# Peptides against a protein of PDB entry 4A54: the designs that were tried, part 77

Target 1, 94 residues: chain A of PDB entry 4A54
Amino acid sequence: MSVADFYGSNVEVLLNNDSKARGVITNFDSSNSILQLRLANDSTKSIVTKDIKDLRILPKNEIMPKNGTKSPSTNSTKLKSAETYSSKNKWSMD

## One batch from the design tools (peptide; made by RFdiffusion4, then SolubleMPNN)

Design b2_p24_2_s1 (from b2_p24_2, 11 letters changed)
Fold by OpenDDE base, seed 2:
Structure b2_p24_2_s1 (fold): chain B 94 residues (1-94), chain A 24 residues (1-24)
Amino acid sequence: as target 1 above (94 residues)
Amino acid sequence: SDLVKKLEKKLNESLEELEKKEKE
């Protein structure tokens, strides 16, 4: 699979300096080989692939410590499908 | 790019490991 197939996956990245980063893969810059992660605090971390020692995909059931930031209430703006009431004027000719 | 291939390999290997653990 390509890197793009893993967008939205939660990963733990071990860097060459033995630091760790956890986040969701949001983007990959193939030209510069830069992996972008969205962290728990909603910040973005850019990681150069050359600095990656190891990577692990986390199970969906592993509760990322949701920092209690209120999931933005998806205001499901129900796009009320404008039911175009086609008023078919049935001209009843009498 | 060799770096892209490296990352893809790590991701695919990690997925395989995850799938193995789910079947156990």
Scores: peptide ipSAE 0.609, ipTM 0.905, DockQ to the pose 0.752
Fold by OpenDDE base, seed 4:
Structure b2_p24_2_s1 (fold): chain B 94 residues (1-94), chain A 24 residues (1-24)
Amino acid sequence: as target 1 above (94 residues)
Amino acid sequence: SDLVKKLEKKLNESLEELEKKEKE
């Protein structure tokens, strides 16, 4: 498979300096041998292939550390309980 | 490019490892 076949894959990259990067492969510049990753914070990181010591594809079930995108606080609009005015049906006995 | 081939090899090897783990 070519590098392009792995676009969209979540990977962990170990660099020669022992630093790690995790992200989704978004692009590869074959002319300059630069791998582009989209990180958890939606930023992009460019990695030169010569600096890559090792690489692993992460399984889809491995929850990328979701940058705590604050779950939109579902403003629980307290549905103000419509005060069901219990209209006391005054049963008028004839 | 030798570097491109190196990256492709690493990706393919990693995929093979992942597929092996899924079948276990």
Scores: peptide ipSAE 0.616, ipTM 0.905, DockQ to the pose 0.724
Fold by OpenDDE base, seed 3:
Structure b2_p24_2_s1 (fold): chain B 94 residues (1-94), chain A 24 residues (1-24)
Amino acid sequence: as target 1 above (94 residues)
Amino acid sequence: SDLVKKLEKKLNESLEELEKKEKE
């Protein structure tokens, strides 16, 4: 498989400096050999392939900490049902 | 490039490992 086939995969990258990065593969620049990851905080990290010591694809079931995109609290605007106050116009036929 | 091949190898090896673990 090509690198592009892994777009959208969640990976853990171990760098030569023993630091780790986790993110989703969003792009790969083949000309410069740069792997782009989207991190949990929605930032992007570019990693040069030469700096990669090891890489592991994470299982899909590992709930990446969903950036709590707060589901927009559907403020259920309680549509205050305008109680149609039937103003009974008592037409006093005097 | 050699670097691209290196990355592809690592990705493919990791996928293979993942698939093996899923079958166990």
Scores: peptide ipSAE 0.615, ipTM 0.905, DockQ to the pose 0.679
Fold by OpenDDE base, seed 1:
Structure b2_p24_2_s1 (fold): chain B 94 residues (1-94), chain A 24 residues (1-24)
Amino acid sequence: as target 1 above (94 residues)
Amino acid sequence: SDLVKKLEKKLNESLEELEKKEKE
């Protein structure tokens, strides 16, 4: 399969410096060989493929600590319809 | 690109390992 077939997969990436990154594959730049991961804090991390020592796909059942993404309460900003109070300045000329 | 092939290989190997564990 191609890299694109793995979009949406949760992965653990081990880097050459022995650091680890976990996230969902969101994109891959084939021209520059850059893998993009969405992290648990909803930030994006770009990883150059040359820096990858190892990679593991995580099973769907592994509870990634979803930081409780509180579903952004769509504060329905009730667009208070600016009642354009057309103050008809009735300029009564008396 | 050799780097793209490397990444694809790692992903495919990881998937194969995951599928083997699921059948166990």
Scores: peptide ipSAE 0.609, ipTM 0.905, DockQ to the pose 0.658

Design b2_p24_2_s2 (from b2_p24_2, 10 letters changed)
Fold by OpenDDE base, seed 1:
Structure b2_p24_2_s2 (fold): chain B 94 residues (1-94), chain A 24 residues (1-24)
Amino acid sequence: as target 1 above (94 residues)
Amino acid sequence: SSLVKELEEKLNKSLEELKEEEKK
């Protein structure tokens, strides 16, 4: 599988400095080898692949503290149909 | 890139481990 197939997966990343990061894979820059994680506080962390010592995919059932990402209410922006006011500028030559 | 391949290998390995744990 490619890295893109893992978008939306929750992962624990162990870095070479023995620090850990947990988050959802949101993007991968293949040109620069940079993995992007969305963290529990909704911030984004960029990790250089060379700094990754190990990685574990977490089960979906692991209660990530759901910060209540309220499903963005699809505010159906009712595209107010721009009523084409046909302003008939009747230039009456009077 | 060798780094991309290494990351893919780590992800694939972790997925296999997860699938094995779910079968237990």
Scores: peptide ipSAE 0.603, ipTM 0.901, DockQ to the pose 0.674
Fold by OpenDDE base, seed 2:
Structure b2_p24_2_s2 (fold): chain B 94 residues (1-94), chain A 24 residues (1-24)
Amino acid sequence: as target 1 above (94 residues)
Amino acid sequence: SSLVKELEEKLNKSLEELKEEEKK
């Protein structure tokens, strides 16, 4: 699988300096070999691939503390389906 | 690049490990 197939996956990254980062893969810059993670605080961390010692995908059930990402209020803009009132012209066949 | 391939390998390995754990 390509890196792009893992977009949206929650991962734990172990860096060469033994620090850890956890986040969702949001993007990968193949030209610069930079992995982008969205962290629990909604910030973005860019990690250079060469600095990655190890990586694991976390199970979906591991509730990353969803910081209250305000559910994007799906402003259900109720697209008022313009009920095209088909004015049935009753052709009164008189 | 070699770095891209290395990252893909790590991701793919981790996915297989996760699948094996889910079967236990």
Scores: peptide ipSAE 0.610, ipTM 0.903, DockQ to the pose 0.745
Fold by OpenDDE base, seed 4:
Structure b2_p24_2_s2 (fold): chain B 94 residues (1-94), chain A 24 residues (1-24)
Amino acid sequence: as target 1 above (94 residues)
Amino acid sequence: SSLVKELEEKLNKSLEELKEEEKK
């Protein structure tokens, strides 16, 4: 398979300096041998192929650590519509 | 290039490893 067949794959890349990068393969520049990853924070990282020591494809079920952008829990404060129960005090005029 | 071929080999190897793990 060509590198392009792996576009969209989630990968862990081990570099020659023993650092790691995780991301989705978005592009490959064959002329310059540069692999582009989209990281969990939606930034892009370019990796020169010569610097890659090892690579593994991550299973689809492995949730990329989404940078927990805490989706603001829209605490839908259910505005309890204070239904003003107008207590109609029926003044029984006896 | 030799570098492109090396990257393809690493990707293909990793894919086969992943497929083997999914079968267990």
Scores: peptide ipSAE 0.613, ipTM 0.902, DockQ to the pose 0.701
Fold by OpenDDE base, seed 5:
Structure b2_p24_2_s2 (fold): chain B 94 residues (1-94), chain A 24 residues (1-24)
Amino acid sequence: as target 1 above (94 residues)
Amino acid sequence: SSLVKELEEKLNKSLEELKEEEKK
């Protein structure tokens, strides 16, 4: 299979420096040999293939910890209803 | 490139390992 066949796969990448990255394969730059992963925080990490020591595909049932993107709580700015203070114009009847 | 082939080999190997684990 080609690398492109694995797009959308969740993978754990072990780097040569013994660090790990986990994410979904979103793209591969064949010209530069760069693998792109979407991480749990929705950021993208680019990994140079030469830095990959090992890689494993994770089972689909492993729920990536959805970092709950806090849906931007639409702070419903309570539009403070401008209390139209009807200033009672005391029309002084002269 | 050799690097692309190596990555493909790693991915393919990992896929086969995953399939073997799912049969268990």
Scores: peptide ipSAE 0.615, ipTM 0.903, DockQ to the pose 0.646

Design b2_p24_2_s3 (from b2_p24_2, 10 letters changed)
Fold by OpenDDE base, seed 2:
Structure b2_p24_2_s3 (fold): chain B 94 residues (1-94), chain A 24 residues (1-24)
Amino acid sequence: as target 1 above (94 residues)
Amino acid sequence: SDLVKELEEKLNKSKKELEEEKKK
């Protein structure tokens, strides 16, 4: 599987300096080999792949400590599909 | 890239381990 197949996965990353980072994989820059994680505080962390010692995918049921930051209400901006009212000018003469 | 391949291998390994743990 490619790295992109793991987008949205919760992971724990062990770095070469023995520090740990936990977050959701949001992006991967293949050109620069940089893995981007979204952390529990909604910040982003960029990790250079060469600095990764080990990585584990966390089970979905592991409650990432949601810091009680209210999931931003998905303002579902209902993109009201502009119903292009095709004004059928049915110029019916009769 | 060798680094990309290494990351993919780590992810794939971890996925396998996770699935094996769920079967237990």
Scores: peptide ipSAE 0.631, ipTM 0.912, DockQ to the pose 0.721
Fold by OpenDDE base, seed 5:
Structure b2_p24_2_s3 (fold): chain B 94 residues (1-94), chain A 24 residues (1-24)
Amino acid sequence: as target 1 above (94 residues)
Amino acid sequence: SDLVKELEEKLNKSKKELEEEKKK
């Protein structure tokens, strides 16, 4: 199979420096031999193929660690509506 | 290129290994 047949596959890549990257194959630049992975944090990592020591396709059921995107708790700061106390102008009708 | 071929070989090997593991 071609590299393109593996688009969408979740892979663990072992690099020559013994570091690891895990992500979904999103693209491959054949001209420059660059593999692109989408990481758990939704960032993209470009890996030069020559730097790949080994790779493993992960089972589909392996839940990529959801980086807990802290959903920004939109603390809806309830803007306390400043109750404009309408100062009752006591019109003193003298 | 040789690098593309090598990557394909690694992917194909890994795919085969994954399928073999699923059959166990």
Scores: peptide ipSAE 0.640, ipTM 0.911, DockQ to the pose 0.645
Fold by OpenDDE base, seed 1:
Structure b2_p24_2_s3 (fold): chain B 94 residues (1-94), chain A 24 residues (1-24)
Amino acid sequence: as target 1 above (94 residues)
Amino acid sequence: SDLVKELEEKLNKSKKELEEEKKK
């Protein structure tokens, strides 16, 4: 399976520095090898794949510490076309 | 990319482990 097949999965990521991050996979940048997680506080964390030591998919029934966020009813939030912010990081090698 | 393949392998492994645990 591709990384995209795991979008929406809740994961625990163990980093090389032994820190942990938990969140839902929302996106993956294959060009830069960056995994994006939505955290429990609704913030987004970007993780460089090279920094990942290990990864575990969590069962759906594991109660993420629900901050009282009601299970968002699958309102068809129109995924507005994520404008490809082509942040051309022009890494100009001077 | 080798890094993409490594991530996919980790995800696939974890999925397999999760499904095996559910059968138990």
Scores: peptide ipSAE 0.630, ipTM 0.911, DockQ to the pose 0.682
Fold by OpenDDE base, seed 4:
Structure b2_p24_2_s3 (fold): chain B 94 residues (1-94), chain A 24 residues (1-24)
Amino acid sequence: as target 1 above (94 residues)
Amino acid sequence: SDLVKELEEKLNKSKKELEEEKKK
């Protein structure tokens, strides 16, 4: 298979300096041998193929650690329970 | 390019390993 067949794959790349990068393969420049990864923060990292020691494809079900997108704190606006003023209309029938 | 071929080999190897792990 060609590199292009792996576009959209989530990968972990081990570099020759023992650093690691994780991201989705978005592009490959064959002329310059540069692999592009989209990272969890939606930034793009370019990796020179020569610097790649090893690579593994991650299972689709492995939730890339989403950089903690702060779940929008649904400020549960405490709907102030509208104090239903139960006006007890004491209808005093005469 | 030799570098392109090396990257393809690494990707293909990793894919094979992933598929083998799914079958266990």
Scores: peptide ipSAE 0.640, ipTM 0.911, DockQ to the pose 0.703

Design b2_p24_2_s4 (from b2_p24_2, 12 letters changed)
Fold by OpenDDE base, seed 4:
Structure b2_p24_2_s4 (fold): chain B 94 residues (1-94), chain A 24 residues (1-24)
Amino acid sequence: as target 1 above (94 residues)
Amino acid sequence: SDLVKKLEELLNKSKKELEEEKKK
């Protein structure tokens, strides 16, 4: 498989300096051999392939530490129940 | 590029390992 087949995969990258990076593969520059990861904070990290010691694909069920993007509090705008004024249609029977 | 091949190899190996773990 090509690198592009793994776009969208969540990976852990071990670098030669023993540091680690986790993110989703968003792009790969084949000309410069640069792997681009989207991190949990929605920032982007570029990693040169020569600096990669090892890589593992994380299972989809592993909750990436969601940077607590505060779930947009769906402000339940309490739809104020429009008081349906039941206009009692007084059917005046003639 | 040798570096492109390196990355492809790492990804393919990891995929294989992940699929093997799912079968256990």
Scores: peptide ipSAE 0.676, ipTM 0.921, DockQ to the pose 0.714
Fold by OpenDDE base, seed 1:
Structure b2_p24_2_s4 (fold): chain B 94 residues (1-94), chain A 24 residues (1-24)
Amino acid sequence: as target 1 above (94 residues)
Amino acid sequence: SDLVKKLEELLNKSKKELEEEKKK
């Protein structure tokens, strides 16, 4: 399978410095061999393949601690249509 | 690219391991 077949998969990446990154594969730059992960905080991390020591695909049922991104309640800020009260200043010149 | 092949190998290996674990 190609790397693109794994888009949307949750992975744990072990780096050569023994640090770990967890996220969803969102993109892969084949020209530069850069893997892009969406992290739990919705940020994106770019990892160069040369720095990868090991990789594990996580089961879908593993509750990634979704930081409860409370779906921002789209407070539909009802843009109260500023009723432009056209105060017709009827300047009655008497 | 050797690096692309490396990543594909890691992903395919991990997929195989995951499927084997599900069969247990």
Scores: peptide ipSAE 0.666, ipTM 0.921, DockQ to the pose 0.646
Fold by OpenDDE base, seed 2:
Structure b2_p24_2_s4 (fold): chain B 94 residues (1-94), chain A 24 residues (1-24)
Amino acid sequence: as target 1 above (94 residues)
Amino acid sequence: SDLVKKLEELLNKSKKELEEEKKK
């Protein structure tokens, strides 16, 4: 599979310096070999592939430590579908 | 690119490992 097939996957990346990064794969720059991760704090981390020692995909059920940032209440603005009342003017000819 | 292949290999390996773990 290509890297793009893994967009949206939650991963743990082990770097050559033994540091770790966890985030969702949002993009990959194939020209520069740069992997972009969205972190738990909604920041973006760019990782050069050459600096990656190992990588694992996390199970979907692994609760990313949601930093307690309140999920913005998706104000589901129910776009009330404007019911176009087609006023069928039934012209009753008498 | 060799680096692109490296990343693909790591991802594919990890996917395989994850699927094997789910079967246990």
Scores: peptide ipSAE 0.665, ipTM 0.921, DockQ to the pose 0.737
Fold by OpenDDE base, seed 5:
Structure b2_p24_2_s4 (fold): chain B 94 residues (1-94), chain A 24 residues (1-24)
Amino acid sequence: as target 1 above (94 residues)
Amino acid sequence: SDLVKKLEELLNKSKKELEEEKKK
C-alpha cells in the first residue's frame, strides 16, 4: 500500500531522539519525505521520515485524548442589571 | 526515494501487526 492509503489513520511515531508523536496522518510530501500529523490539539506536526525510528498504527477504538477543549465557559457574567431603584420622589403636595 | 519506501514499509508492517492483533 502507498502512504496515501493511510491518510486518516491514527499513528504513534517514535523518533530517533526517542520522543513520540501521536496524531492523524493528514498529508505526506513525497518530494521532501515529510509526514504531516494532526495532533490532539488540532495543531499540525511535520516529521521528516529520516527522523522516524518506528511507527505504529493505532486501533480506531483508541480514544484519542479529547483535548478537553475547555469550552470557554462563557461565564455569562449575568450583569446584574443594577435595578435603578427609582427613588419615588414623594412630591409632597403641600 | 528510499525514505518513501521506508515509510511505506513501516506503515505496511504496522498494518499487518494490527490485523494480526485483531484476529486474536
Scores: peptide ipSAE 0.676, ipTM 0.921, DockQ to the pose 0.640

Design b2_p24_4_s1 (from b2_p24_4, 11 letters changed)
Fold by OpenDDE base, seed 5:
Structure b2_p24_4_s1 (fold): chain B 94 residues (1-94), chain A 24 residues (1-24)
Amino acid sequence: as target 1 above (94 residues)
Amino acid sequence: MKKLIDELEEKLNESLKKLEEEKK
C-alpha cells in the first residue's frame, strides 16, 4: 500500500534518537520525505523519514489519552425561579 | 528520495501485517 493509504492511522514512531512520537498520520510530503502527525494536543509534528528507526500502527481502539479538556464547569446558575408567591390579598369586603 | 519513500511504505506495511497477525 502507499503512504496515502495510511492517512488517518494512529501510529507510534520511534526515532533514531530513541525518542517516540504518537499521532495520526495526516499528510506525507513526498518531495521532502516528511511525515506529518497530528498529536494528542492537536498540534502537528513533522518527522523526516530518514530519522524514523521504527514504526507501528496502533489499534483503532486505543483511545489516545484525550487530554481531559476540563469540561467548562457550566456554572449552572440555578435560576432561582422566583416563586412569585401570589399573595392572595384576601380583600375582606366589608 | 524514492528509496526513503519505499522504506517508509515498507515499515507501514510490515506494521500493518504485525497488527493483523496479533488480532488472530
Scores: peptide ipSAE 0.590, ipTM 0.891, DockQ to the pose 0.624
Fold by OpenDDE base, seed 2:
Structure b2_p24_4_s1 (fold): chain B 94 residues (1-94), chain A 24 residues (1-24)
Amino acid sequence: as target 1 above (94 residues)
Amino acid sequence: MKKLIDELEEKLNESLKKLEEEKK
């Protein structure tokens, strides 16, 4: 499968410096070989592929970083309907 | 560049295989 087939997967990445990163695969830049992860704090981490020592896909039952899709309460900025003041040019044909 | 992509895909595919084996 291609890297794109794994978009949305929750992964643990072990880096060459023995540090670990956990997140959801959101994008892959093939031109620069950069893997993008969304972390639990909703920040994005860019990882250069050459720095990846190992990778594991986490089971769905493991606490996916709650995509706290806090649906941003779309403060429905009431688009104040621009009252199209149709200035009815009353053609007074008188 | 192609080599790095292939290595990443291999790691992902191997990880998927391991995950499927753990579910059996």
Scores: peptide ipSAE 0.589, ipTM 0.890, DockQ to the pose 0.632
Fold by OpenDDE base, seed 3:
Structure b2_p24_4_s1 (fold): chain B 94 residues (1-94), chain A 24 residues (1-24)
Amino acid sequence: as target 1 above (94 residues)
Amino acid sequence: MKKLIDELEEKLNESLKKLEEEKK
């Protein structure tokens, strides 16, 4: 498979300096041999291929720790159902 | 240049193979 076939894959990259990067493969510059990863913080990291010691594709089910954008707690405004008090107009016929 | 691309592709393909083996 070509590098492009792995676009969208979540990978862990081990660099020659023993640092690690995790992200989604978004692009590969073949002219410069640069792999681009989108990181969990939505930033892009460019990695020179020669600096890659090892690569591991992560399972799709591994939820990248999305920095928890706490979904705004939908304050369920409990729509108080206005109980239509049917005021029985007691028509007192006198 | 071509050698570096080939090495990257090899690493990716090997990593895919490992991932598939772990799923079995």
Scores: peptide ipSAE 0.590, ipTM 0.891, DockQ to the pose 0.680
Fold by OpenDDE base, seed 1:
Structure b2_p24_4_s1 (fold): chain B 94 residues (1-94), chain A 24 residues (1-24)
Amino acid sequence: as target 1 above (94 residues)
Amino acid sequence: MKKLIDELEEKLNESLKKLEEEKK
C-alpha cells in the first residue's frame, strides 16, 4: 500500500533520537519525504522520513488523549454597551 | 528519495500486518 492509504491512521513514530511522536497521518510530501502528523493538541508536526527509526500503527480504540478541546469558553465579554448618556447639555440660553 | 519512501511504506505495511496479527 502507498503512504496515502494510511491517511487518518493513528501512529506512534520512534525517531532516531529515541523521542516519540504520536499523531494522525494527515499528509505526506513525497518530494521532500516529509510525513505530517496531527498531534493531540491539534498542532501539526512534520517529520523527515530519514529521522524515523520505527513506526507503529495504533489501534483505533486507543483513545488519543483527547486533550479536551475545551470549547473556547466564549468569554462573552459582555461589552457593556457604554450607554453614551448623551447628557443633553440644556444650553439654557438665558 | 525513492528509497526513503519505499522504506516508509515498508514500515507502514509491516506495522499494519502486526496490528492485524494481534487482532487475531
Scores: peptide ipSAE 0.590, ipTM 0.890, DockQ to the pose 0.606

Design b2_p24_4_s4 (from b2_p24_4, 9 letters changed)
Fold by OpenDDE base, seed 4:
Structure b2_p24_4_s4 (fold): chain B 94 residues (1-94), chain A 24 residues (1-24)
Amino acid sequence: as target 1 above (94 residues)
Amino acid sequence: MKELIEELEKKLNESLEKLKKEEE
């Protein structure tokens, strides 16, 4: 499995200096051994692979879209009971 | 250089396997 298979993954990187970085893997420069992360503020951080002590893939927070169950507002169309005016057709038998 | 790439791939794979085990 290549590094490219992890593009788009959220990761926490622990560096050799015990600092941490969190972001999405956006690129890997194989020639220079540099891992590129997109941070929460949309900035990019470049990390040299040799400086990585440990790495953890974060669970995709299922941002379960809170399916706000838009309770279908049952617009109870109050069927205004059309008052059936029973017009008694008085059949005048003439 | 190849060794550093292989080490990163190993760390990523190990992290993925840990994540899978935590989801089960």
Scores: peptide ipSAE 0.396, ipTM 0.804, DockQ to the pose 0.667
Fold by OpenDDE base, seed 3:
Structure b2_p24_4_s4 (fold): chain B 94 residues (1-94), chain A 24 residues (1-24)
Amino acid sequence: as target 1 above (94 residues)
Amino acid sequence: MKELIEELEKKLNESLEKLKKEEE
């Protein structure tokens, strides 16, 4: 398989300096041996292949935490249980 | 240069095979 077959894959790259980068493979420059990753902040990181110690493809279900999507606070609208006040009609039998 | 590409392809393929084994 070519590197291009992995375009769109979410990967974790371990660099020779033991730093990690996570992103989606967007391009590979074969002439310069540069892997391009789109990061979670939509920036692009260029990584020289020689600096890659290891690489892991992440499963598709791992939603890269988009830092920006505030999980909508489920405003639990407390359904106020309508207390049916049974108006006791006090039939005064006088 | 060709060797570096082949090394990257190898790492990607090895990673893919690991991922497949984790999904089984």
Scores: peptide ipSAE 0.399, ipTM 0.805, DockQ to the pose 0.676
Fold by OpenDDE base, seed 2:
Structure b2_p24_4_s4 (fold): chain B 94 residues (1-94), chain A 24 residues (1-24)
Amino acid sequence: as target 1 above (94 residues)
Amino acid sequence: MKELIEELEKKLNESLEKLKKEEE
């Protein structure tokens, strides 16, 4: 499987400095070997692959950083149905 | 560069297999 197959996965990354980062895989820059994570605060963290000591995929039941996908409240912009006022041209045959 | 990609893919695949075993 490619790295792209794991986009949207929630992961914990252990870095070589023993720090940890948790987030959703959003992108991988193959040219620069940079993994991008969306963190719980909706910020993006870029991690150089060489700095990754270990990685685990978190179970779906673990607190996914709420993708504040604010479901765009589909502001149902109620398309005000342009009431096509059918101007009934009442042809007054008079 | 290719080696680093392969290493990351390996770590991801290994992690996925661990997760599957924990769910069983």
Scores: peptide ipSAE 0.408, ipTM 0.811, DockQ to the pose 0.662
Fold by OpenDDE base, seed 5:
Structure b2_p24_4_s4 (fold): chain B 94 residues (1-94), chain A 24 residues (1-24)
Amino acid sequence: as target 1 above (94 residues)
Amino acid sequence: MKELIEELEKKLNESLEKLKKEEE
């Protein structure tokens, strides 16, 4: 299989400096031996192949941690508790 | 250059094989 067959795969790359990068393989520059990853923040990281200590393909179900979409602050509409106006109609019969 | 490409391909293929074995 060529490197191109892995385009779109989620990978974890362990670098020689023991740092890790996770991303989708978007391109490989064969002339310069540079692997391009798209990171979770949609930025691209270029990694020189010689700097790769280890690489693993992540299972498809491992959703790259989406940058925490700020859960839309559910405006807790304080349902104003309808104060049950118990109008005690005190029918004062005179 | 060819050696580095082959090394990357090897790592990718080995990783794919590991992933397949873990799913089984």
Scores: peptide ipSAE 0.400, ipTM 0.806, DockQ to the pose 0.610

